# Designs tried in a protein design run: peptides against a protein of PDB entry 3OIQ. Part 132

Target 1, 212 residues: chain A of PDB entry 3OIQ
Amino acid sequence: KNRIFVSSSKDFEGYPSKAIVPVQFVALLTSIHLTETKCLLGFSNFERRGDQSQEDQYLIKLKFKDRGSERLARITISLLCQYFDIELPDLDSDSGASPTVILRDIHLERLCFSSCKALYVSKHGNYTLFLEDIKPLDLVSVISTISTKSTNSSKHSSSELISECDLNNSLVDIFNNLIEMNRDEKNRFKFVKLIHYDIELKKFVQDQQKVL

## One batch from the design tools (peptide; made by RFdiffusion4, then SolubleMPNN)

Design b1_p24_7_s2 (from b1_p24_7, 10 letters changed)
Fold by OpenDDE base, seed 1:
Structure b1_p24_7_s2 (fold): chain B 212 residues (1-212), chain A 24 residues (1-24)
Amino acid sequence: as target 1 above (212 residues)
Amino acid sequence: MLEEEEKNEEKTEELYEEYLKKLE
């Protein structure tokens, strides 16, 4: 089955009540929920949904059924947090208790862009997204990608089944949504509060703000 | 509400596990 690129988590409202559909999206990591019994990752594109929370628009479940899947989930969380410079408690602590990690609002401190592959699995009208693969995206690379495409529509067909256009459009949409959130005095998100807010990000945001 | 979400999660998990077994 071909993998479907998803630009909005609202697209799932139109999906079959009983299906298995490979999907892919790009979003910001917003939450991590690791307990003894489950592992969830929250992602968002911060698409405006009226009065609904803009966080955790994509709730992704990691398989957490057996010792092997639990270990894989913990390793996945550790590697993601290491990549994004998110401080975690030691997940390997010999204390016999599986460490609980509950992080929320990650986007308020760090822009953790991620390309996610998941299985949409629905039964009786409800769905779960199961993680298949995750690729963290470097912020500098994201900024460069957006900045370059604004000038040259060079269709370099990278061999990934997802059009480079869909990825780039979603990245632009995320930044536009973040700019809108930054302009809203009621929104907690502010670029200047990001731990990694540097001159490059500042300049990029200022340049994007002129187009919006 | 929570019980329905848990029951729906269980049902999707069952279908997911059945799918994985077909890929093996």
Scores: peptide ipSAE 0.394, ipTM 0.841, DockQ to the pose 0.512
Fold by OpenDDE base, seed 5:
Parts: C-alpha cells; structure tokens; sequence
Structure b1_p24_7_s2 (fold): chain B 212 residues (1-212), chain A 24 residues (1-24)
C-alpha cells in the first residue's frame, strides 16, 4: 500500500471513518508522555488553527501492551532523547516502579525535527496514529536542505520515499510558522530562547524573515 | 481532550491488533 505524505493534521478530518492508512509526516517534537500504561509522542507543524493550541497537532501512540512493546517504547524514547540532548530521568531505575516521563513544550527549548511513519487507524469516526518508524533530523541538515533547495537526487530506489519536494515544503512551512510565532509578542516561542540558538540558526532565521 | 481520546483508543487498538496479526 502506498504511504501517504501528510502536510497537515487537518488532512485526517477528510480520512475514512473506518480505515487503516500508512502515513508519513515531518514535524517538531512537542511532547513526550510515558506512563505505566501508555506512551505518546506529540508533534506539531504549528499550522495556525485559529485560537486553538498549536501543540500536539499529531498525537502518536507507541504500542504499550506487553513487556516487549513497553521495552521497545522505552528504548525508542531513550534513543530519541539522546539524539536531541533531552535529559530523561533514569528509565533503568531498579525500583520496580515504571518511570513516568512527562515532557511538554519541547519546541520552546529545542527544535526537534522528526520524520515519522505512522499507521492511521480509524473506527467509528475516531482515529489513532500508531508509530511505525521515527527518524530524527539534524537541524543543520534541515537548514542546509531548505537553503540549497537541494534536489538531492539520491538514486536510491524511491518507490516508497517521501517526495523530497513534500519534505522540503513541510520544513519550509514549519520554519515560516515558527517565524510568525517568534514575531508574535503573545507567543511563548522565541528563537533566542532555544538552548541551541547559534550564529547559523540566527543567520538562517534573519534570511528567511526577509522573504516573508 | 486526552481523556476522551482514551475511550476511543480501545476501539482503534482492537483494529490495530487485528491488523498486526494479519502481518504475521
């Protein structure tokens, strides 16, 4: 089955009330919710939705039903947090209590770009997105990709790959949305408050602001 | 929002588990 690239979480409003659809999107990680019974990842493109919260536009569930799936979820969270330099409490605590991790507003401190593959599963008009794969994206690589408009014709047999155009367009849209949020005095998001705010990101934002 | 999602999760979770069993 062909994987559908999703540019907006609003696209799911038009999806069938009973379906299983493989989807893919790129977004910023906004939240992590790991409890004893569930594991959720929140993502956002920060698409303007009126006065609604721009957080967690994509809520992605990790399978968390048995010891095997729970372990896989914990490993996934650990690896993701290691990649983005997100400090987690020790998940390996010998205390038989499953560690609870609740992180919110991750985007206020770190731009955690992620390419996600998920399974859209709907029944009776409700849907859940189940994580199939996650690829963290390096911010320098994201900036370079947007700046060069690089048609990286990676000659890899691309029958299931995201259109490089769709990925690039979504990355541009996210940055444009962040620039608008940064300009809004009421918005908590500010580029200068990012832990990793450097000269390269500053220059990139300044150059993008001239085009908007 | 999160609590209303939990009641709906059970129905989608069943369909997801049925899907996984068909891939095995």
Amino acid sequence: as target 1 above (212 residues)
Amino acid sequence: MLEEEEKNEEKTEELYEEYLKKLE
Scores: peptide ipSAE 0.392, ipTM 0.849, DockQ to the pose 0.719
Fold by OpenDDE base, seed 3:
Structure b1_p24_7_s2 (fold): chain B 212 residues (1-212), chain A 24 residues (1-24)
Amino acid sequence: as target 1 above (212 residues)
Amino acid sequence: MLEEEEKNEEKTEELYEEYLKKLE
């Protein structure tokens, strides 16, 4: 089945009320919700949706029904947090209780770009997005990809027909939305408050602000 | 509202588990 690239979580409003559709999107990680009974990841592209919170536009569920799926979910969260240098509370408490992790507003401290593969599963008009795969993206690689839009159509991997253009356009849209949020005095997001704010990111933001 | 969301989540989860079993 062909995987559909999704540029907006509004696209799901037009999806069938009873379907299983493989989808892919790129977004920023905004929240992690790990409890004894569920695991959820929140993502956003910060598309303007009126006065609603721009967080968790993509709510992704990890399978969490058996010991195997629970273990996979916990490992996924651990590896994701290690990659993005997100401090988790010590999960190793000897008390045998599965630690509860609730992180929100991750994007205020770290830009955690992620390429997500998920299954859109709908029944009776409502839907759930189940995680199939997650690829964390390096910020330097994201910046370089946006900056080099003109040159290297590297002909490499033939497999999933997700247009390199769709990925690049979504990454640009996310940065444009972040620039708008940074300009808004009422918005809590500021690039200078990011823990990883460096000279490279500063220069990139300044150059993008001249084009907008 | 919460009960309808939970009932819908259960129904989507059942459909997802049926899908996974067909891939095995």
Scores: peptide ipSAE 0.394, ipTM 0.841, DockQ to the pose 0.495
Fold by OpenDDE base, seed 2:
Structure b1_p24_7_s2 (fold): chain B 212 residues (1-212), chain A 24 residues (1-24)
Amino acid sequence: as target 1 above (212 residues)
Amino acid sequence: MLEEEEKNEEKTEELYEEYLKKLE
């Protein structure tokens, strides 16, 4: 089955009540929930959804049923946190309890752009998204990709049906939503509060704000 | 609400595990 690019988590409202659909999206990492029994990643593109929380619009489950899948989930979380410079609470507690990690509102401190491949699985009208693959995106690379508008139609092989256009459009939409949130005095999100807020990001945001 | 979400998660998890077994 062809993988479907998803621009909004609302697209899932139109999906079949019983289906298995491979999907891909780009979003910001907003939460990490690792317990003894579950591993969840929250993502958002910060689409305006009335008065509902803009966090965790994509709730992605990692398989967490056996020691192998649990280990893979923990390694995945560790690698993501290392890539994004997310401080995990010191896992070094000598207490033989599996460390619980609950992080929320990650986007308030760090813009963690991620390209996710997931499996949409629905039964009886409800769905779960299972992680298949995750690619963290470097913020400098994201900014450069949006800024260059590069119609580099480099004819890389036709097999990944997900247009570079869909990725770029989603990245632009996320930044536009963040700019709107930054302008809203009631919104907790502010670019200047990001730990990695630098001259490059500042300039990019200022240039994007002139186009909106 | 929470119990229904957990039961729905369990049902989707079962279907996911059945899908994985068909890929092996």
Scores: peptide ipSAE 0.394, ipTM 0.842, DockQ to the pose 0.561

Design b1_p24_7_s3 (from b1_p24_7, 10 letters changed)
Fold by OpenDDE base, seed 2:
Structure b1_p24_7_s3 (fold): chain B 212 residues (1-212), chain A 24 residues (1-24)
Amino acid sequence: as target 1 above (212 residues)
Amino acid sequence: MLEEEEENEKYTEELYEEYLKKLE
């Protein structure tokens, strides 16, 4: 089956009530929920959805049923946190209890762009998204990709069924949504509060704000 | 609500595990 690129988590409202559909999306990591019994990743593109929280629009489940899958989930979380410089609460508590990690509102401190492959699995109108693959995206690379879109349509024949255009459009949409949130005095999100807020990001945001 | 969500989550997990077994 061809993998479907998803631009909005609302697209799932039109999906079959009983299906397995491979999907891909790009979003910001917003939450991590690792317990003894489950592992969840929250993502958002911050699409406006009325008065509902814009966090965790994509709730992605990692397989967490046996010691092998649990180990893989923990390694995945560790690698993501290392890549994004996310400080995990000291997992070194000498108590032989599996460390619980509950992080929320990650986007308030760090822009953690991620390209996710998942399986949409539905029954009776409800669905779960299971993680198949995750690629963290470097913020400098994201900024450069959006900024260079104006000139070189180099037709690199990447055999990936998902158009480079879909990725780029989603990245632009996310930044536009973040700019709107930054302008809203009621919204907690502010670019200047990001730990990695530098001159490059500042300039990029200022240039994007002139186009909106 | 919570029980229905847990039952649906369990069932989507069963479908996912059945799908994985068909890929092996």
Scores: peptide ipSAE 0.395, ipTM 0.854, DockQ to the pose 0.459
Fold by OpenDDE base, seed 1:
Formats: structure tokens, sequence, C-alpha cells
Structure b1_p24_7_s3 (fold): chain B 212 residues (1-212), chain A 24 residues (1-24)
């Protein structure tokens, strides 16, 4: 089955009320919800949706049904947080109590770009997105990709890969949305409040702001 | 609202678990 690239979570409003569809998107990690009974990841591209919160536009569920799937979810969260330098409580504590992790508004401190593969699953009009794969993206690599407008159409014609164009367009759209949020005095997001705000990111934002 | 969301979540979980069993 061909995987569909999704540029907006609004695309799901047009999806069948009963389907299983492999999808792929690129977004920023906004939340982590790990409890004893469930594991959820929130992502957003910060597309303007009127007065609604721009966080958690893509709510992704990890399978959390048995000891094996729970362990896999905890490992996935641990590796993701290690990659983005997100501080977590020790998930392996011998205390027998599974630690609860509830992180929100991650994008206010860190830009955690992620390429996600998921299953869109619907039965009665409502849907759940189940995580199949997650690839964290390095911010320097994201900035480089947008800046160089990679003309290297590597003809990797494999129907399973995000088109380089779809990826680049989504990354540009996310940065444009963040620039708009940064300009809004009412919005809590500010580039200068990011923990990793450096000279490279500053220069990139300044250069993008001149084009918008 | 919350009960309907939980019921709908249960139905998608059942369909997902059925899908996974077909891949094994």
Amino acid sequence: as target 1 above (212 residues)
Amino acid sequence: MLEEEEENEKYTEELYEEYLKKLE
C-alpha cells in the first residue's frame, strides 16, 4: 500500500470513516503523555486554525497494551528525549511504579523536528493515528536543507520515501508559521527563548523574515 | 463527550489490533 504524505492534519477530515491508511508527515514535537495505561505524542506544524490551540494537531498513539508494547513505548520516548536533550525522570526505576511523564509546550524551549510514519485508523468517523516509525531531525540539517534548496533530485523513485519536495515544503511552512507566531505579541513562542538559540538559528530566522 | 471519545478510541484500538494480527 502506498504511504500518503500529509501536509496538514485537516487532510484527515476528507479521509474515509472506515479505513486503515499508512501516512507520513513532518512536524514539531509539542507534547509527551506517558502514563501507566497510555502513551501519546503530540505534534504540530502550527498551521493557523482560527482561535484554536496550535499544539497537538497530530496526536499520535503508541501501542500500550502489554508488557512488550509498553517497554517499546518507554524505549521510544527515552531515545527521542535523549536525541532532543529533553530531561525525563528515570523510566527504569526499580520502584515498580511506572513513572508518569506529562510534558507540554515542548516547542517553547526546543524545536524538535520529527518525521513520523503512522497508521490512520478509523471505524465510525473518528480516527486514531498509531505510530509506526519516528525519525528525529537535526535542526542544523533542517536549516541547511531549507537554505540550500537541494537541487539534488536524487531519483530515489522508491514509492515509500517522502518526496524531497514534500519534506522541504513542510519544513519551510513550519518555519514560516513559527516566524508568524514570533511576530505575534500574544503568542508565547519566541525564538530568543529557545534553549538552543544560537548565531546560526538567529541568522537563518533573520534571513527568512526578509522574504516573508 | 468523554465517554463517546473513549468508546470511539476503543473501536479504533480493536481495528488496529486486528490489523496487527493480520501482519503476523
Scores: peptide ipSAE 0.393, ipTM 0.853, DockQ to the pose 0.506
Fold by OpenDDE base, seed 5:
Structure b1_p24_7_s3 (fold): chain B 212 residues (1-212), chain A 24 residues (1-24)
Amino acid sequence: as target 1 above (212 residues)
Amino acid sequence: MLEEEEENEKYTEELYEEYLKKLE
């Protein structure tokens, strides 16, 4: 089955009430919710949805049903947090209680760009997105990709049906949305409050703001 | 609302687990 690239979480409103659809999207990690019984990742592209919260537009469930899946979920969270330099509470608490991790508003401190593969699963109109794969994206690489209109159609015929153009367009849209949020005095998001805010990101944002 | 969400989540989990078993 062909994987569908999703540019907006609103696309799911048009999806079948009973289906299993492989999907892919790119978004910012906004939340992590790991409890004893579930593991959820929140993502957003910060598409304007009126006055609704722009957080957790993509709620992705990790399988968390047996010891094997729980271990995989915990490893996934650990690797993501290590990659993005997110401090986790000590998972090594000698208390045999599975550590609870609840992180929100991650995007206020760190831009955690992620390419996600998921299964859209619907049975009765409501859907769940189950994580299949996650690739964290380096911010420098994201900035480079947007800045270099990739005339390098490197014809790497990687048969992944997802156009490099769709990924790039979504990355541009995310940055444009962040720029708009940064301009809004009511919005908590500010580029200058990011822990990793540097001269490169500053220059990139300033250059993008001139085009908007 | 919460009970319906939990029931719907259960139904999607069941369908997902059935899908995984077909890939094995």
Scores: peptide ipSAE 0.397, ipTM 0.855, DockQ to the pose 0.496
Fold by OpenDDE base, seed 4:
Structure b1_p24_7_s3 (fold): chain B 212 residues (1-212), chain A 24 residues (1-24)
Amino acid sequence: as target 1 above (212 residues)
Amino acid sequence: MLEEEEENEKYTEELYEEYLKKLE
């Protein structure tokens, strides 16, 4: 089956009640939930959903059933956190207690853009998204991609059926949503509170704010 | 609510494990 690009987690409301569908989306990492029994990653594009929390719009489960899958989940989290410069407690504690990690509101400190491949798995109308692959995206690369509206249809025949346009549109939408959140005095999100807020991000945000 | 979520999680997890076994 072809992988479907998902621009909104609302798209899943129209999905079959009994299906396995490979999906892909781009979003910001918002939460990490690692316990003794579960590993979840929360992502959001901050699409406005009325009064619902804009966090964890994509709740992604990592397989966490045996020592092998647990180790893989822990490695995945460690690598993501290393990439985004997120401080984690040592997950390799020789103490037989698996460390619990609960991080929320990651987007308030760091913009952790991630391209996720997942399996939509539905039974009886309910669904779970299982992580297949995750690629962290560099913020500078994201900014450059949005800024270069140039139709460089580089005929990179990458067999990834996901239009470069879909990725770019989603990245633009995320930034637009963040700009709206930043303008809202009631919203906790502020670009100036990001640890990595630099001159480049400042300039990009200022330029995007003029278009909105 | 919690019990229904746990049952639903179990059912999706079973279906996922069945899917993985078919890829092997």
Scores: peptide ipSAE 0.398, ipTM 0.855, DockQ to the pose 0.541

Design b1_p24_7_s4 (from b1_p24_7, 9 letters changed)
Fold by OpenDDE base, seed 4:
Structure b1_p24_7_s4 (fold): chain B 212 residues (1-212), chain A 24 residues (1-24)
Amino acid sequence: as target 1 above (212 residues)
Amino acid sequence: MLEEEEKNEEKTEELYEEYLKEKE
């Protein structure tokens, strides 16, 4: 089956009540939930959903059924956290108990852009998104991608089934949503509170704010 | 939220494991 690019987690409301659909999206990592029994990653594009939480719009489950899948999940979390400079508690607890990691509101400190491949699995009107692949995106690369494509619709035939346009549109939408959140005095999100807030990000945000 | 996730998991996990077996 062809992989479907998803621009909104609302798209799943229109999906079949019994289906298996490979999907892909781009979003910010918002939460990590690693326990002894489960591993979940929360992502958001911060699309406005009325009074609903903008956190964890995409809840992605990692397979966590056996020692092999658990190890893979823990390695995945460790590598993501290493890439984004997220401090994890030492996962090497001598106690043999798998350490619990619960991180929320990651986007308040770090913009962790991620390209996710997942399997939408629905049964009886409920669905779960199972992680198939995750690619962390560098913020400088994200900024450069948004800045350059406002001018060049170069049809680079990258053999990736995702329209380069869909990726860019999603990245732009995320930044626009973050800019709106930053302007809202009631919103906890502020660019200046990001640990990695630098001159480049500041300039980019200032330039995008003039267009909105 | 987490309790709804566990209920969704139980319903979808079987179908996911079937899909994985068909892909091998």
Scores: peptide ipSAE 0.395, ipTM 0.853, DockQ to the pose 0.748
Fold by OpenDDE base, seed 1:
Formats: sequence, C-alpha cells, structure tokens
Structure b1_p24_7_s4 (fold): chain B 212 residues (1-212), chain A 24 residues (1-24)
Amino acid sequence: as target 1 above (212 residues)
Amino acid sequence: MLEEEEKNEEKTEELYEEYLKEKE
C-alpha cells in the first residue's frame, strides 16, 4: 500500500473503522510518555480545533511488548532527546526500575520538528498510530526549506513518494499556527521563550509575520 | 471511558501484531 501523507490529524476521522494504513506526517514533538509498560510520543501541527487542546494531535505508540521492543523504544527516545537537546532523567539509574520519562509541552521550550512514518491501525472505530520511523528535522534546515520555496521551486527529486510540496506546506502551516499562538496573549507559546531563540529564527518569524 | 480506551488499544494492538506477523 502507498504511504499517505497526512496534513491534519482530523483526516483520521474519515478513515475506515477497520483498516491498516501506512501514513506519514510532519509535526512538532509536544510530549514524551515513557513508563514501565508504555511508550507514547505526542506531536502537533497546532491546527486550530476550537477550544480543544492543540497538544498531542498525533499520539504515536511505540511497540512496548517485549524486551526487544522496549529496548528499541528507549533507544529511540534517547536519540530523539539527544538530537533536540532535551534533558532526560538518567535512563541508566542503577535502581532496577525502568526509568519513567514524562515530558509535556516540549514546544514551549524547543521546536522539535519531526517527520513521522506511522501505521494507522483501526478496529471498531478507534485507531492507534504505531511508529514505523521518525526523522528529526533541523530547525535551520526547516527555515531554509521554507525560505527557498518562497522564491524557487527547484524540484530536487528526493525519492520519497511524498511530494516535497506536502512537507513544505505542512512546515509553513505549523509556523503560521505558531505565529498565531504567539500573537494570542492567552497562549503560553512565545517564540522569545524558546531556549534556541536566535537572530535567524527571530528574522524568519518577523519576515513570515509580514506575509500573514 | 478508560476501560473502553484500554479495550480499544488492546484490539488495535492485536491487529497490529497480526499485521507484523504477516510481513515476516
């Protein structure tokens, strides 16, 4: 089956009540929930959903059934946190208890752009997204990608079945949503509160705000 | 509510494990 690019987590409301569908999306990492029995990653595009929380619009489960899958989940979390410079509690705590990691609102401190491949699995009208692959995206690369497409559609044929257009549109939509959140006095999100808020990000946000 | 979510998670997980076995 071809992998479907998903621009909104609302698209899943139209999916079959019993299906297995490979999907891909781009979103910001918002939460990490690692316990002794479960591993979940929350992602969001911050699409406006009325009064509903904009966090964890994509809840992705990592397989966590056996020692092999648990190890893979823990390694995945460690590598993601290392890439995004997220402080984890020592996963190597000599207390024979599996370390518990509960991080929320990650987007308030760091913009952790991620391209996710997942398996949509539905049974009896409810669905779970199982992680198949995750690619963290560098913020400088994201900014560059958005900035260059505004001027030149150079079709670099990345062999990914997903249109480079869909990726870029999703990245633009995320930034536009973040700009709207930043303008809202009631929203906790502010660009100036990001740990990595630099001159480049500041300039990009200022330039993008002029187009909105 | 929580029990229904857990039962639904279990059902999707079963279907996911079946799918993985069919790919091996």
Scores: peptide ipSAE 0.397, ipTM 0.843, DockQ to the pose 0.512
Fold by OpenDDE base, seed 2:
Structure b1_p24_7_s4 (fold): chain B 212 residues (1-212), chain A 24 residues (1-24)
Amino acid sequence: as target 1 above (212 residues)
Amino acid sequence: MLEEEEKNEEKTEELYEEYLKEKE
């Protein structure tokens, strides 16, 4: 089955009540929920959805049923946190309890762009997204990718099932949504509060704000 | 509400595990 690129988590409202559909999206990591019994990742593109929280628009479940899947989930979380420089609360290694990690509002401190492959699984009208693959995206690479598209329609026919256009459009949409949130005085999100807010990101945001 | 979400999560998890077994 062809993998479907998803631009909005609202697309799932139109999906069959009983289906298995491979999907891919790009979004910001917003939450991590690792307990003894489950592992969830929250993602968002910050699409305006009325008065609902803009966080966790994509709730992604990691398989967490046996020691092998639990280990893989914990390694995945560790690698993501290392890549994004997310401080995990000191997992006091001396308590023989499996470390619980509950992080929320990650986007308020760090822009953690991620390309996710997931399996949409629905039964009886509800769905779960199961993680198949995750690729963290470097912010400098994201900024460069958006900035260069203003000039080069180079038709590189890379046979990856997802158009490079879909990824880039979603990255632009995310930044546009963040710019709108940054302009809203009621919104907690501010670019200047990001730990990694540098001259490059500042310049990019200022240049994007002139186009909007 | 929470119990219905948990029951629906269990049903999707079952279908996911069936799909994984069919793919091996």
Scores: peptide ipSAE 0.395, ipTM 0.843, DockQ to the pose 0.536
Fold by OpenDDE base, seed 3:
Structure b1_p24_7_s4 (fold): chain B 212 residues (1-212), chain A 24 residues (1-24)
Amino acid sequence: as target 1 above (212 residues)
Amino acid sequence: MLEEEEKNEEKTEELYEEYLKEKE
């Protein structure tokens, strides 16, 4: 089955009320919710949705039904946090209770770009997105990808029908949304408050702001 | 939002588990 690239979580409002659809999107990690009974990842592209919170526009469930799936979920969270340099509370409490991790507003401190593969699963008009795969994206690589696609369509024929254009457009849209949030005095998001705010990111944001 | 999503998860989980079994 062909995987569908999703540019907006509003696309799911038009999806079938009973289906299983492989999807892919790129977004920023906004939340982590790990308890004894569930594991959820929140993602957002910060698309304007009226007065609603722009966080967790994509809520992704990790399978958390048995010891094997729970272990995989915990390893996934650990690896993501290690990659993005997200401090987890010490999970090594000798008390055999799996520690609860609730992180919110991750995007206020770190831009955690992620390419997600998920299953859209719907029944009776409700849907859940189940994680199939996650690839963390390096911010330098994201910036370079946006900056270079102005000139060279190098046709690397990767057999995944996801247009390199769709990925690039979504990355540009995310940055544009972040620039708008940064300009809004009422918005908590500011590029200068990011822990990893460097000269490269500063220059990139300044250059993008001139095009908008 | 999270509580409404939890009620949706339970309804979809059965269909997801069936799909996983057919894929193995």
Scores: peptide ipSAE 0.398, ipTM 0.854, DockQ to the pose 0.775

